# Ledger of designs, part 329: peptides against a protein of PDB entry 3T6J

Target 1, 375 residues: chain A of PDB entry 3T6J
Amino acid sequence: PIVESYIGFIESYRDPFGSRGEFEGFVAVVNKAMSAKFERLVASAEQLLKELPWPPTFEKDKFLTPDFTSLDVLTFAGSGIPAGINIPNYDDLRQTEGFKNVSLGNVLAVAYATQREKLTFLEEDDKDLYILWKGPSFDVQVGLHELLGHGSGKLFVQDEKGAFNFDQETVINPETGEQIQSWYRSGETWDSKFSTIASSYEECRAESVGLYLCLHPQVLEIFGFEGADAEDVIYVNWLNMVRAGLLALEFYTPEAFNWRQAHMQARFVILRVLLEAGEGLVTITPTTGSDGRPDARVRLDRSKIRSVGKPALERFLRRLQVLKSTGDVAGGRALYEGYATVTDAPPECFLTLRDTVLLRKESRKLIVQPNTRLE
Target 2, 372 residues: chain A of PDB entry 3T6J as posed
Amino acid sequence: PIVESYIGFIESYRDPFGSRGEFEGFVAVVNKAMSAKFERLVASAEQLLKELPWPPTFEKDKFLTPDFTSLDVLTFAGSGIPAGINIPNYDDLRQTEGFKNVSLGNVLAVAYREKLTFLEEDDKDLYILWKGPSFDVQVGLHALLGHGSGKLFVQDEKGAFNFDQETVINPETGEQIQSWYRSGETWDSKFSTIASSYEECRAESVGLYLCLHPQVLEIFGFEGADAEDVIYVNWLNMVRAGLLALEFYTPEAFNWRQAHMQARFVILRVLLEAGEGLVTITPTTGSDGRPDARVRLDRSKIRSVGKPALERFLRRLQVLKSTGDVAGGRALYEGYATVTDAPPECFLTLRDTVLLRKESRKLIVQPNTRLE

## One batch from the design tools (peptide; made by RFdiffusion4, then SolubleMPNN)

Design b2_p29_3_s1 (from b2_p29_3, 15 letters changed)
Fold by OpenDDE base, seed 1:
Structure b2_p29_3_s1 (fold): chain B 375 residues (1-375), chain A 29 residues (1-29)
Amino acid sequence: as target 1 above (375 residues)
Amino acid sequence: GVSFRLELGGPAVPALYDFYYEGVTSVRA
């Protein structure tokens, strides 16, 4: 088997300032079959990048073909095992040198395992569909998230010599209609500038890219889904995200007004964006469980994903990218923290919903024993 | 082929790409 590994101070999710990496390492075996599927996505990446809702001037000047490999982890040293990885975690290097994507396939497989009776917050009519397409939709989302999410976008930079990597006279900010007013100075990085929101903000951008691009027929085709199956995968992917946004409340600490998990914060933000879109796209309904205690149901109107959801996500995603590209920390923080704010304000009453989430939470087992066998 | 099985146990721990993990899973490589 083909063995891959990495080691070092890689992920900064546990750093409140998003700068210091936690020591991490893994040993894994290449899943050739799934890797081949991701390579098809890589082959379409350059074209798919053009579908993202920002001008080419806000995208990488040169497309660098990345590697994308699916891995089955044998051992992982760290505080948590990710489903997908995009490295290096430096935007400047991603723009100039390229990047590698990996999907930890067997970690995803564990995540795919869901018992129907334990599947919370979904309508009964959606549960079977969700269970059926959860795995495939995750593959799509992770692929897009890593490859076209983390792998997209340009940072406007002024180097130490005063030169810009963009034309100040011609590049227009699509949100303001004006010339670019801010950028990264020499030595400034995404993490250094955006600090406490950098990790979650970037994850939100990447997740949003996934949701946005999964609507593209070519994407589903690449993953082998057509017709009704493709539509179901799309629906379940979006449904999973809005559900995840609700589940995310577990990782919010009201007393400290902080989030303990960057990805979950990102998913909550997306939920807020889609709720804001209104028009019946997403509905969270408090209910009473069979035990007489609080419960909730999340509904996503699949018929409104394209008409209501996509435009809302488009606008939001473009704003995320523009603010990121221009290094507009104030604007970025205002936008992101605005959506990341958890209150008990009606109609959602998120703090109350959080109590429901905590009440319905089941123990999340950790991966403790990797095994291999010949078949 | 080679199958990789991950067995779940112990207390809840965070993951970078968080999902609810249930049961034991096997992936064929």
Scores: peptide ipSAE 0.024, ipTM 0.531, DockQ to the pose 0.158
Fold by OpenDDE base, seed 2:
Structure b2_p29_3_s1 (fold): chain B 375 residues (1-375), chain A 29 residues (1-29)
Amino acid sequence: as target 1 above (375 residues)
Amino acid sequence: GVSFRLELGGPAVPALYDFYYEGVTSVRA
């Protein structure tokens, strides 16, 4: 078998300032069959990047075709096992050298093992569909998240010699209609500028890319879904995300006004964006469970994903990218922290919902890393 | 394909998709 590994200080999720990497390492075996699936996505990546809701001037000048490998993890050393990886974690290298994508297949397989009776916060009518399509939709989301999420976008840079990697005279900020007024100077990086919000912000951008692009027929075709199946995959992917946004409240600490998990914060932000879109797209309804205790239901109107959800996400995602590209920390922080704020204000009453989430919290699954044997 | 050699100490940008959707904790055997 083909063995892949990496080791070192790589991911900065546990650094409050998003700069210092946590020591991490893995050993995994290549799943050739699953890797082939992602190769099709890679082959279409350059075209799909053009579907993202920002001008080409805010996208990489040249897309470098990466590897995308599905791995079955043998061992993983770190605070948590991801479902997917995009490396390197250096935007400059991603832009100039390219990147590699990894999907941890057997990690995803464990995550797919959902028991209907333990599935919280969904309508009964959605549970079977959710269970059926959670896995496939996750494959789509992970692939898009890693490849076209983390792999997309341009940082405007002025190098040490004063040269710009963009035309200051012609590039227009689509949000302001004006020329570019801010950029990364020599020595400035994404993490150094955006610091405390850098990790979650980037995850939010990547997740949003996944939701946005999964609506594209070509994406579903790449993953082998057509017709009703494709629509169900889309629905479940979006449903999973809005549900995750509610579940995310577990990782908010009200007393400290902080988030303990970057991805979950990101998912909550997306939920807020989609709730703000209104028009009945997303509804969170407090209920009473069969045990007489508080519960909740998340509803996503399938018919409004494209008409209401997509435009809302488009605007939000474009803003994320523009602020990232221009190094506009003030604007980025204002935008992101605004959506990441958790209060008990009506109508959502998120702090109250958090209590419900905690009340319905299930025991965490334990993933025991496998051994291999000769056959 | 593109291959990389990562260096220690460089700036890190989050590039992971986790599976906390299911509240899973990893245990190394």
Scores: peptide ipSAE 0.024, ipTM 0.555, DockQ to the pose 0.059; fails the geometry check
Fold by OpenDDE base, seed 5:
Structure b2_p29_3_s1 (fold): chain B 375 residues (1-375), chain A 29 residues (1-29)
Amino acid sequence: as target 1 above (375 residues)
Amino acid sequence: GVSFRLELGGPAVPALYDFYYEGVTSVRA
C-alpha cells in the first residue's frame, strides 16, 4: 500500500490569533478508489471555478493543479481528526512545495455510521434516505469544500513596492458597482485582518461553495450519481447542512456570546441564511419527544432548493468572497456576526432550541484506531 | 488545475473539514 504521513504544527484553530499551529500528525494509506473520484474533480476544477458566483477578477489568476488524495488513517495524533485537510498552511512551503488536499476516508466512514433510532431532529420520512446517502453526500461536500472552497478566491493586494495584483481601473465590485476601494496592504494577511472571525468565516465560505456547486450536474456525475440518485444526494447534502446548523447550537456559549467551534458556527450561519430565504425552504419545528420532553424537527423542501435556496446562497456567498477579496473587515464582520448572532427572538427562538439540542445531545463519541486487513 | 497558493505575506487559510463520529472503522492493507 501507499503510505502517507505528516507531522508538525499545522492547524491554528485553537489559537485566538489564528496564527500558532497545534502539534499534530498522522499515518495513513491511500484509498485508490475514492482518490479516483477526487482526481476527476481536480480535472474539472478550472471549469467549475467559473460557476462560482463572483467575477473572474475575484478568482485566482493562475490555476495550479493540486494533489487530492483520499486516505485511510492508520493513526492520528492531535486534538481532533478532521475529515479533510488542505496543506501546507505556511506560505514559504506553499510557494516551494505546492499544495495537497487530503480526504480522510475512514474518518468519514465512521461519521456515516448513524443509527436510525439515535438520529435526531429529522422527519421520519427523511431518516432512511439520510442514512442511505449521508456517506456519498459527505464525499461530495468534503471534496468541494476543500478543493473548490478553500481553493478558490483571490485576495487583492498592494505589495511593498506599491504595485497591485489587480487592475484598479477595470475591476468592479459586483456588490457596489464601483471600483475596488480596499485591499490588503503589505504585511496584512487574512488572519491578521479578520482575526476572530477569520477561521469560521472561511469555513462558512467553503461550506457554502460545497452546497452551491453540488447542484451542478457535472459534480454529481464526477462522483457517479445520475437521475434520482443525484437528486437524493443533493437533498441529503443540503439537509445535513441545515441539521448541522441546528446541532451547532451546542457549541455556542450564551454567557460569553462565544462560539467554541469554527465549523459549527459556519454551519449555523448557513442555516440562518437559508431560513432568511423563507418561502418554506427550511422549517424548524419544536416538538415533543417520545419521552415527553422537548424535541425538534428540521424540514427541507427539496423542491425549493434550486428556486429559493440557490439564489439565497448565491448572494450570500458572493458577498463573503467580495468582502474577503477586498479586505473589508468592517463589512465582513457585520455580515458574518449578524448571521452568527444567537438570540431567543421569534419565530426561531434559537436559545430555546439550544436547550433542546443540549437535551438531545448524545454522549461523547470516541474514535478508536482502525484495524488493518488484507483483502 | 486549481491553485491553492496564497499571496505572499498573507495568512494561512483554515483548511479543515471536521465531523463528529459514532463508531469504529477498518482499513485495507
Scores: peptide ipSAE 0.024, ipTM 0.400, DockQ to the pose 0.032; fails the geometry check
Fold by OpenDDE base, seed 3:
Structure b2_p29_3_s1 (fold): chain B 375 residues (1-375), chain A 29 residues (1-29)
Amino acid sequence: as target 1 above (375 residues)
Amino acid sequence: GVSFRLELGGPAVPALYDFYYEGVTSVRA
């Protein structure tokens, strides 16, 4: 088998300023079958990037074709095992050497192993479908998230010599209709400017890209889904996200007004965006469990994903990208933190829902070193 | 082929993804 590994200070999610990496290491084996799907996705990436809801001027001038592989992890050392990785996180290396997308396939497989009776916050009618398609939908989401999420968008930069990587006279901000008013100056980076929200903001953008592009038939075809299966994968992917947004409340600390997990914060933001869209797209209903204690149900109207969800996500995703590209920290922070705010305001009463989430949460999975066998 | 089996110690873990830093691809002189 093809063995891959990495080691070093990789992810900065535990750094509140998103700059200092946590030491990680893994050894994995390439999953050739899934990697082939990702290769097809890579082959379509340049075209799919054009489907993203921002002008080409806000996209990278040149698409750098990355490697994309699915890895079955043999061992992973770190505080948490991700589902997907995009490395390196060093700008200079990404520019000169490129980047690699990785999906940790077998981690996903075991993460999905939830007993039906313990599956929280879903309608009974959705549980079997959810269980069936969670894995496949997640493969789609991870691929899109890493490759076309993290791999998309352009930062407007003025270098130390005063030169711009964009035409100040012709590039128009699609949100304002005006010329570009802000950019990254020499020495300024995404993390240095957006600081405390940088990681979560970027994860939110990447997750949104996944949801948005998973609606594209070509994407589903690449992953081997057509017809009713494709629609079910889409539905479950979106359902996963809105459910995750609710689950995310576990990682919010009300006393500190702080999120403890960047990805979960991102998912909550997306939930808020989709709730704001209204029209019955997403409904969170407090209920009473069989134990007589608080429970909740998340409902997603699949018939409104394209008509209501997609436009809402499109607008939001475009705003995320525009604010990121222009280095508009004030606008970006206002937008993102606005959606990331957790209050007890009706109708959602998120702080109350958080209590329900905490009440219904189960112990986190322990991922143990896998057994391997040759077939 | 090679197959892998992971032991489960609890319910589903939320999916985590990596962060991607944007690099400058070109600068107009």
Scores: peptide ipSAE 0.025, ipTM 0.481, DockQ to the pose 0.072; fails the geometry check

Design b2_p29_3_s2 (from b2_p29_3, 16 letters changed)
Fold by OpenDDE base, seed 1:
Structure b2_p29_3_s2 (fold): chain B 375 residues (1-375), chain A 29 residues (1-29)
Amino acid sequence: as target 1 above (375 residues)
Amino acid sequence: GVSFRLELGGPAVPAAYDFYYDGVASVRA
């Protein structure tokens, strides 16, 4: 088997300021079959990047073909095992030198395991479909998230010599209709500039890319889904995200007005965006469980994903990217923190829902016991 | 082929890397 490993200060999710990496390391084996699947996505990446909802001037000047490998983890040292990795975690390097994508396949396989009776917050009619397509939809989402999410977008930079990596006279901000008014100065990075929101903001952007691009006909084809299957994968992917947004409330600390998990915060933000879109796209209904205690149901109207969801996500995603590209921290923070705010305001009453989420929470265990076998 | 299968065990997953997902915690980095 082909063995891969990495070690070092990699992810900054444990840093409140989003800059300092936690020491991590893993040893894994290449899953050739799954890697080949992701390579098909890589082959279409350059074209798919053009489908993202920002002008080419906000995309990387030159596409650098990345590597995308699926790995089966043997051992992982760190706070937790990710499902996917995009490295390096430096946007400037990503756009100038390239990047590598990794899917930790057996982590996903464990994550795919679910018991119907323990599946919370879904309508009964959706549970079987969700269970069936959870894995495939997650594969799609992870691939898009890593490759075309983290792997997309340009940072506008003025270098130490005063030169710009964009034409100040001709590049127009699609949100304002004006010339670019802000950029990254020499020495400024995404993490240093956006600081406390950088990690979650970027994860939100990447997740949004996944949801947005999974609607593209070519994407599902790449993953081998057609017809009704493709539509079900799309539906379950979006459903999973809105459900995740609700589950995310567990990771909010009301007393401190902060989030303890960047990815979950990102997913909550997306939920808020899709709720804001209205028109019955997403509905969260408080209910009473069989035990007589609070429960809830998330409903996603699949018929409105393209008509309501996509436009809302498009606008939001474009705003995320534009603010990121221009280094507009004030605007970015205002946008992101606005959607990340958790209150008990009607109609959602998220703080009340949080109590429900906590009440329905089940034990989460570490993945600590790898097994190997020959087949 | 060779399969590498992970199992759940031990204590609760730390929140920093925790995506609560049907009893399984995972994140994408």
Scores: peptide ipSAE 0.020, ipTM 0.582, DockQ to the pose 0.219
Fold by OpenDDE base, seed 5:
Structure b2_p29_3_s2 (fold): chain B 375 residues (1-375), chain A 29 residues (1-29)
Amino acid sequence: as target 1 above (375 residues)
Amino acid sequence: GVSFRLELGGPAVPAAYDFYYDGVASVRA
C-alpha cells in the first residue's frame, strides 16, 4: 500500500494564542477508493470556490490544485486524532505555495458505529436517518471543510516593499461599501493578529463553508448522491452540525469564560448563527429522559435549510471572510466572541443546557489499535 | 487491498484536549 506520514510541530490548537505547534505524527495508508472521490472534488474546486459568498477580490487570485487523499491511520501520536487535515497551517503559504488535504478515513468510520440507543439530543424520527447518513455526510463535510474551507479566502497583504496584493482603488469591502481600510502588514499573520480566536475562527469559517457548499448539487453528485439521498445527506450534515453545537457546551468552562476546544467553539458559533436566523429552522427543546433526568432535543427543519439557513450562513460566512481578509481583529473578535458567548439567557439557557450535555456525555474513549485485514 | 479499522474503547480517560465528539474525531486545519 501507499504509505503516508507526517511528523512535526503542526497544529497549534493547544496554544492559547494559536501560534505554537504541538508535536504530532502519524503513519497511514492511502485509501484509494475514498481518495478518488476527493480527487473529483478537487477537480471541481476552482468552480466551487466561485460559489462562496464573497467577491472574487476576497478569494485567492489563483487556485492552486492541492493533493487530497483519504488515509487509513495505523498510528497517530498527538493529543487528538483529526478527521481531516489541511496543511500548511499558514494562510500566506496556502495562498502562494498551495496546500495538501487529508481525510483520515478510518477515524471517521469509527463514528459510524454509533448505537441508536446512545445517540443523544436527536428526535426519534431523525435517529435512524442520522445513523444511516452520518458517515456519508461526514465525508462530504470533511472534504468541503478542508478543501474549500481552509483552502479558500484571500488575505489582503502589504509586503515589506509596500506593495499590496490587491487594488486599493477598486476593491470594495462588501460589508461597508468602502475601500479596504485594513490589511496585514509585513510580518503579520492570521495567527499573530487574531491570536486567541484565530484557530476557532478559522474552523468556524471552514465548517460554514462545508454547510454552505454541501447544498450545491454538484457536490453531492461528486460524492455519488442524487435525489432523495442527496437531500438526506444535506439534512444530516446540517443536523450533525447543530447537534455538535449543543455538544460543544461540554468544552466551555463557565468559570473561566473560555473554550477548551476550537472546533467545538466553532460549532457552537454556527449553532448560534442558525438559531438567530429564527423562523423555526433550529429548535432546542429541554426534555426529560426516560431516566427522569434532564435531556434535550435538537430539531432542524429541513424545509428551511435553503430558505432560512443558507441566507443566514451566507451573511455570516461573508462577514467572517471579510474580517479575516482585512485583518480587522476588532471587528472579527466582536463578531465571533459575540456568537461564542455562553449565557443562561432565555430562550436557550445554554448554561442550563450545558448541565444537560454534561449529564448525558459519555466518557472519553481511547482509540486502542487498528485492525488490519487483507481483502 | 488492505483495509484498516480503528476501535474505540478502554477505560475513561481525562480529556485534557479532546478532539472527539460522539466517538468521532474533529476536523483539524
Scores: peptide ipSAE 0.022, ipTM 0.621, DockQ to the pose 0.225; fails the geometry check
Fold by OpenDDE base, seed 3:
Structure b2_p29_3_s2 (fold): chain B 375 residues (1-375), chain A 29 residues (1-29)
Amino acid sequence: as target 1 above (375 residues)
Amino acid sequence: GVSFRLELGGPAVPAAYDFYYDGVASVRA
């Protein structure tokens, strides 16, 4: 078997400044069957990167073919086991040296089990579809998130010798129509500049890439979905994201105006973006549960994903990337924190919804490793 | 073939480092 492992200070999600890594390590075995799907995605990556909603000047100058494998975890030491990983966690290295992607396949396999009667915040008509396609849609999302999310975009840099990695005279900011006004100076990094929002911002960008590109027929084909199945996978992927945005409220601390989990904050931001798009794309309706206590339902209009949702994500995702590329911390913070703000303003009344989320939450459990079987 | 499965168990994941929603693990950078 092909064995992969890593160890060290890798992820900085527990650092409020997004800089200090926590110690983790794993040993895993390559899942060849699932890895084949990701290899097909890698083979299409260069072309799919062109589908992202920013100019080529804001994308990597040269496509670097990454490694992407599905791993079955034998042991994982850390605070939590992710679904996917993209390393190194340095944007400058990603664009110059390349990167590696992994999907922790057996983590996903276990995590997908949800009892229908305990599935919160979905319409009854969506529950069976959600249960059926949650797993497959998440596989798509993970692949896109890691490979084309974290693996995309260029940082504009002025090196220690004063040289730029972009043409100051010709590169135009697509949002302003002006020449590039800011960049990363020598010694500056994504984390050092964007600091407290860096991790969540990047996760939001990556998740948005996933939602945006999952609409591409080639992506779904790579994962083996066509026709009605492909459309259902798309729908469930988007539905899962907007639902996750609501669930995310559990991880907001109102009294501190603080988000405790970067991924959840990111998902809430996406929910806010899609709600802002309006036109009935996403609707959150407070309801009363069978127990007589507050409940809620998230509705996603399937017919408006492409007509309303995609354009909203296009605009938002482009802004995220442009602000990231140019190192525009002020603009980036204003944009991101704006969408990450949780108030009780109507019509959503998110603070009230948070109470509902907390009321309906289920305990999340750790994963015990491993259960090895011969089949 | 050989399969490597996992099982749900143990204590709840701390909120500050919860990589799961609805049982599904979050993706990490």
Scores: peptide ipSAE 0.019, ipTM 0.565, DockQ to the pose 0.241
Fold by OpenDDE base, seed 2:
Structure b2_p29_3_s2 (fold): chain B 375 residues (1-375), chain A 29 residues (1-29)
Amino acid sequence: as target 1 above (375 residues)
Amino acid sequence: GVSFRLELGGPAVPAAYDFYYDGVASVRA
C-alpha cells in the first residue's frame, strides 16, 4: 500500500488568534479508488473555478494543479480527526507553490454510520434519504471544500517593492463598483490580518463553495451521480449543512459569546444566510419529542435550493471572497460576526434552540484506530 | 487559498452528529 503521513504544527483552529499551529500528525494508507475520483475533480478544477461567483481578477492568476488523495487513517495524533485536509495553510504558498488535498476516507465513513433512530432534527421523510446519501454527498462536499474552497481565491498584495499583484486601474470590486482600495501589504497574511475570525471565516467560505458548486452537473458526474441520484445528493448535502448549522449551537458558549469550533461556527453562519434568504427555503420548527421534551425539525425545500438558496449563497460567498481578497478586515468581521451572532431573538430563538440541541445531543463515541493486514 | 481541515470532533464523535468538529473557533494560520 501507499503510505502517507504528515506531522508538525499545522492547523491553528485551536488558537484564538488563528496563528499558532497545533501539533498533530497522521499515518494513512492511500485509498486508490476514491483518489481516482478526486483526480477527476482536479482535472476539472480550473474550469470549475470559473464557476465561482467572483470575477477572474479575484481568482488565482494561475491554478496550480494539486495532488488530491483519499487516505484511510491508520493513526492520528491531535485534538481532532479531520475529514479533509488542504495544505499548506499559507495562502501565499498555495498561490505560488501549489497545494495538496487529502480526504480522510475512513473518517468520513465513521461519520456515515448514523442510525436512523438516533438521527435528530430531521423530518421522518428525509431520514432514509439522508442516511442513504450522506456518505456520497459528504465525499462531494469534502472534495469541493478542500480543492475548490480552500484552493480558490486571490489575495491582493502589495509586495515589499511596492508592486501590486493586480492592476489597480482596471480591477473593480464587484461589491462596491469601485477600484480596489485595500490589500495585503508586505508581511501581512490572511491569518495575521483577520486573526480571530480567519479560520472560521475561511471554513465558511470553503463550505459555501462546496454547497455552491455541488449544484454543478459536472461535479456530480465526476463523483458518478446523474439524474435523480445527483439531485438527491445535492439535496442531502444542503440538508446536511443546514442541519449542521443547528447542531453547531452545541459549540457556542453563550456566557463567553464564543464559538468553540471553527467549522461549526461556519456552518451556523451558512444556516443564518440560508434562513435570511427566506421564501420557505429553510424552516426550523420547535417541536415536542415523543418523550415529551423539546425537540426541533429542520426542513429544507429542495425545490428552492436553486431558486432561493443558490442566489443567497452566491451573494454571500462573493462577499466573503471580496472581503478576503481585499484584506478588508472591518468589513469581513462585520459580515461574518453578524451572521455568527447567537441571540434568542425571534423568530428563530437560537439560544432556546441551543437548549434543545444540547438536550438531544448524544454522547461522543471513541474513534478507534484501525489495524491493517496483508492478505 | 486557505488551509482547510474538515474535522470530526476528535477521537470521540457523537453518533447523532454527521458533522462533528472538535476544537475552538479560530483564525486560520
Scores: peptide ipSAE 0.020, ipTM 0.525, DockQ to the pose 0.094; fails the geometry check

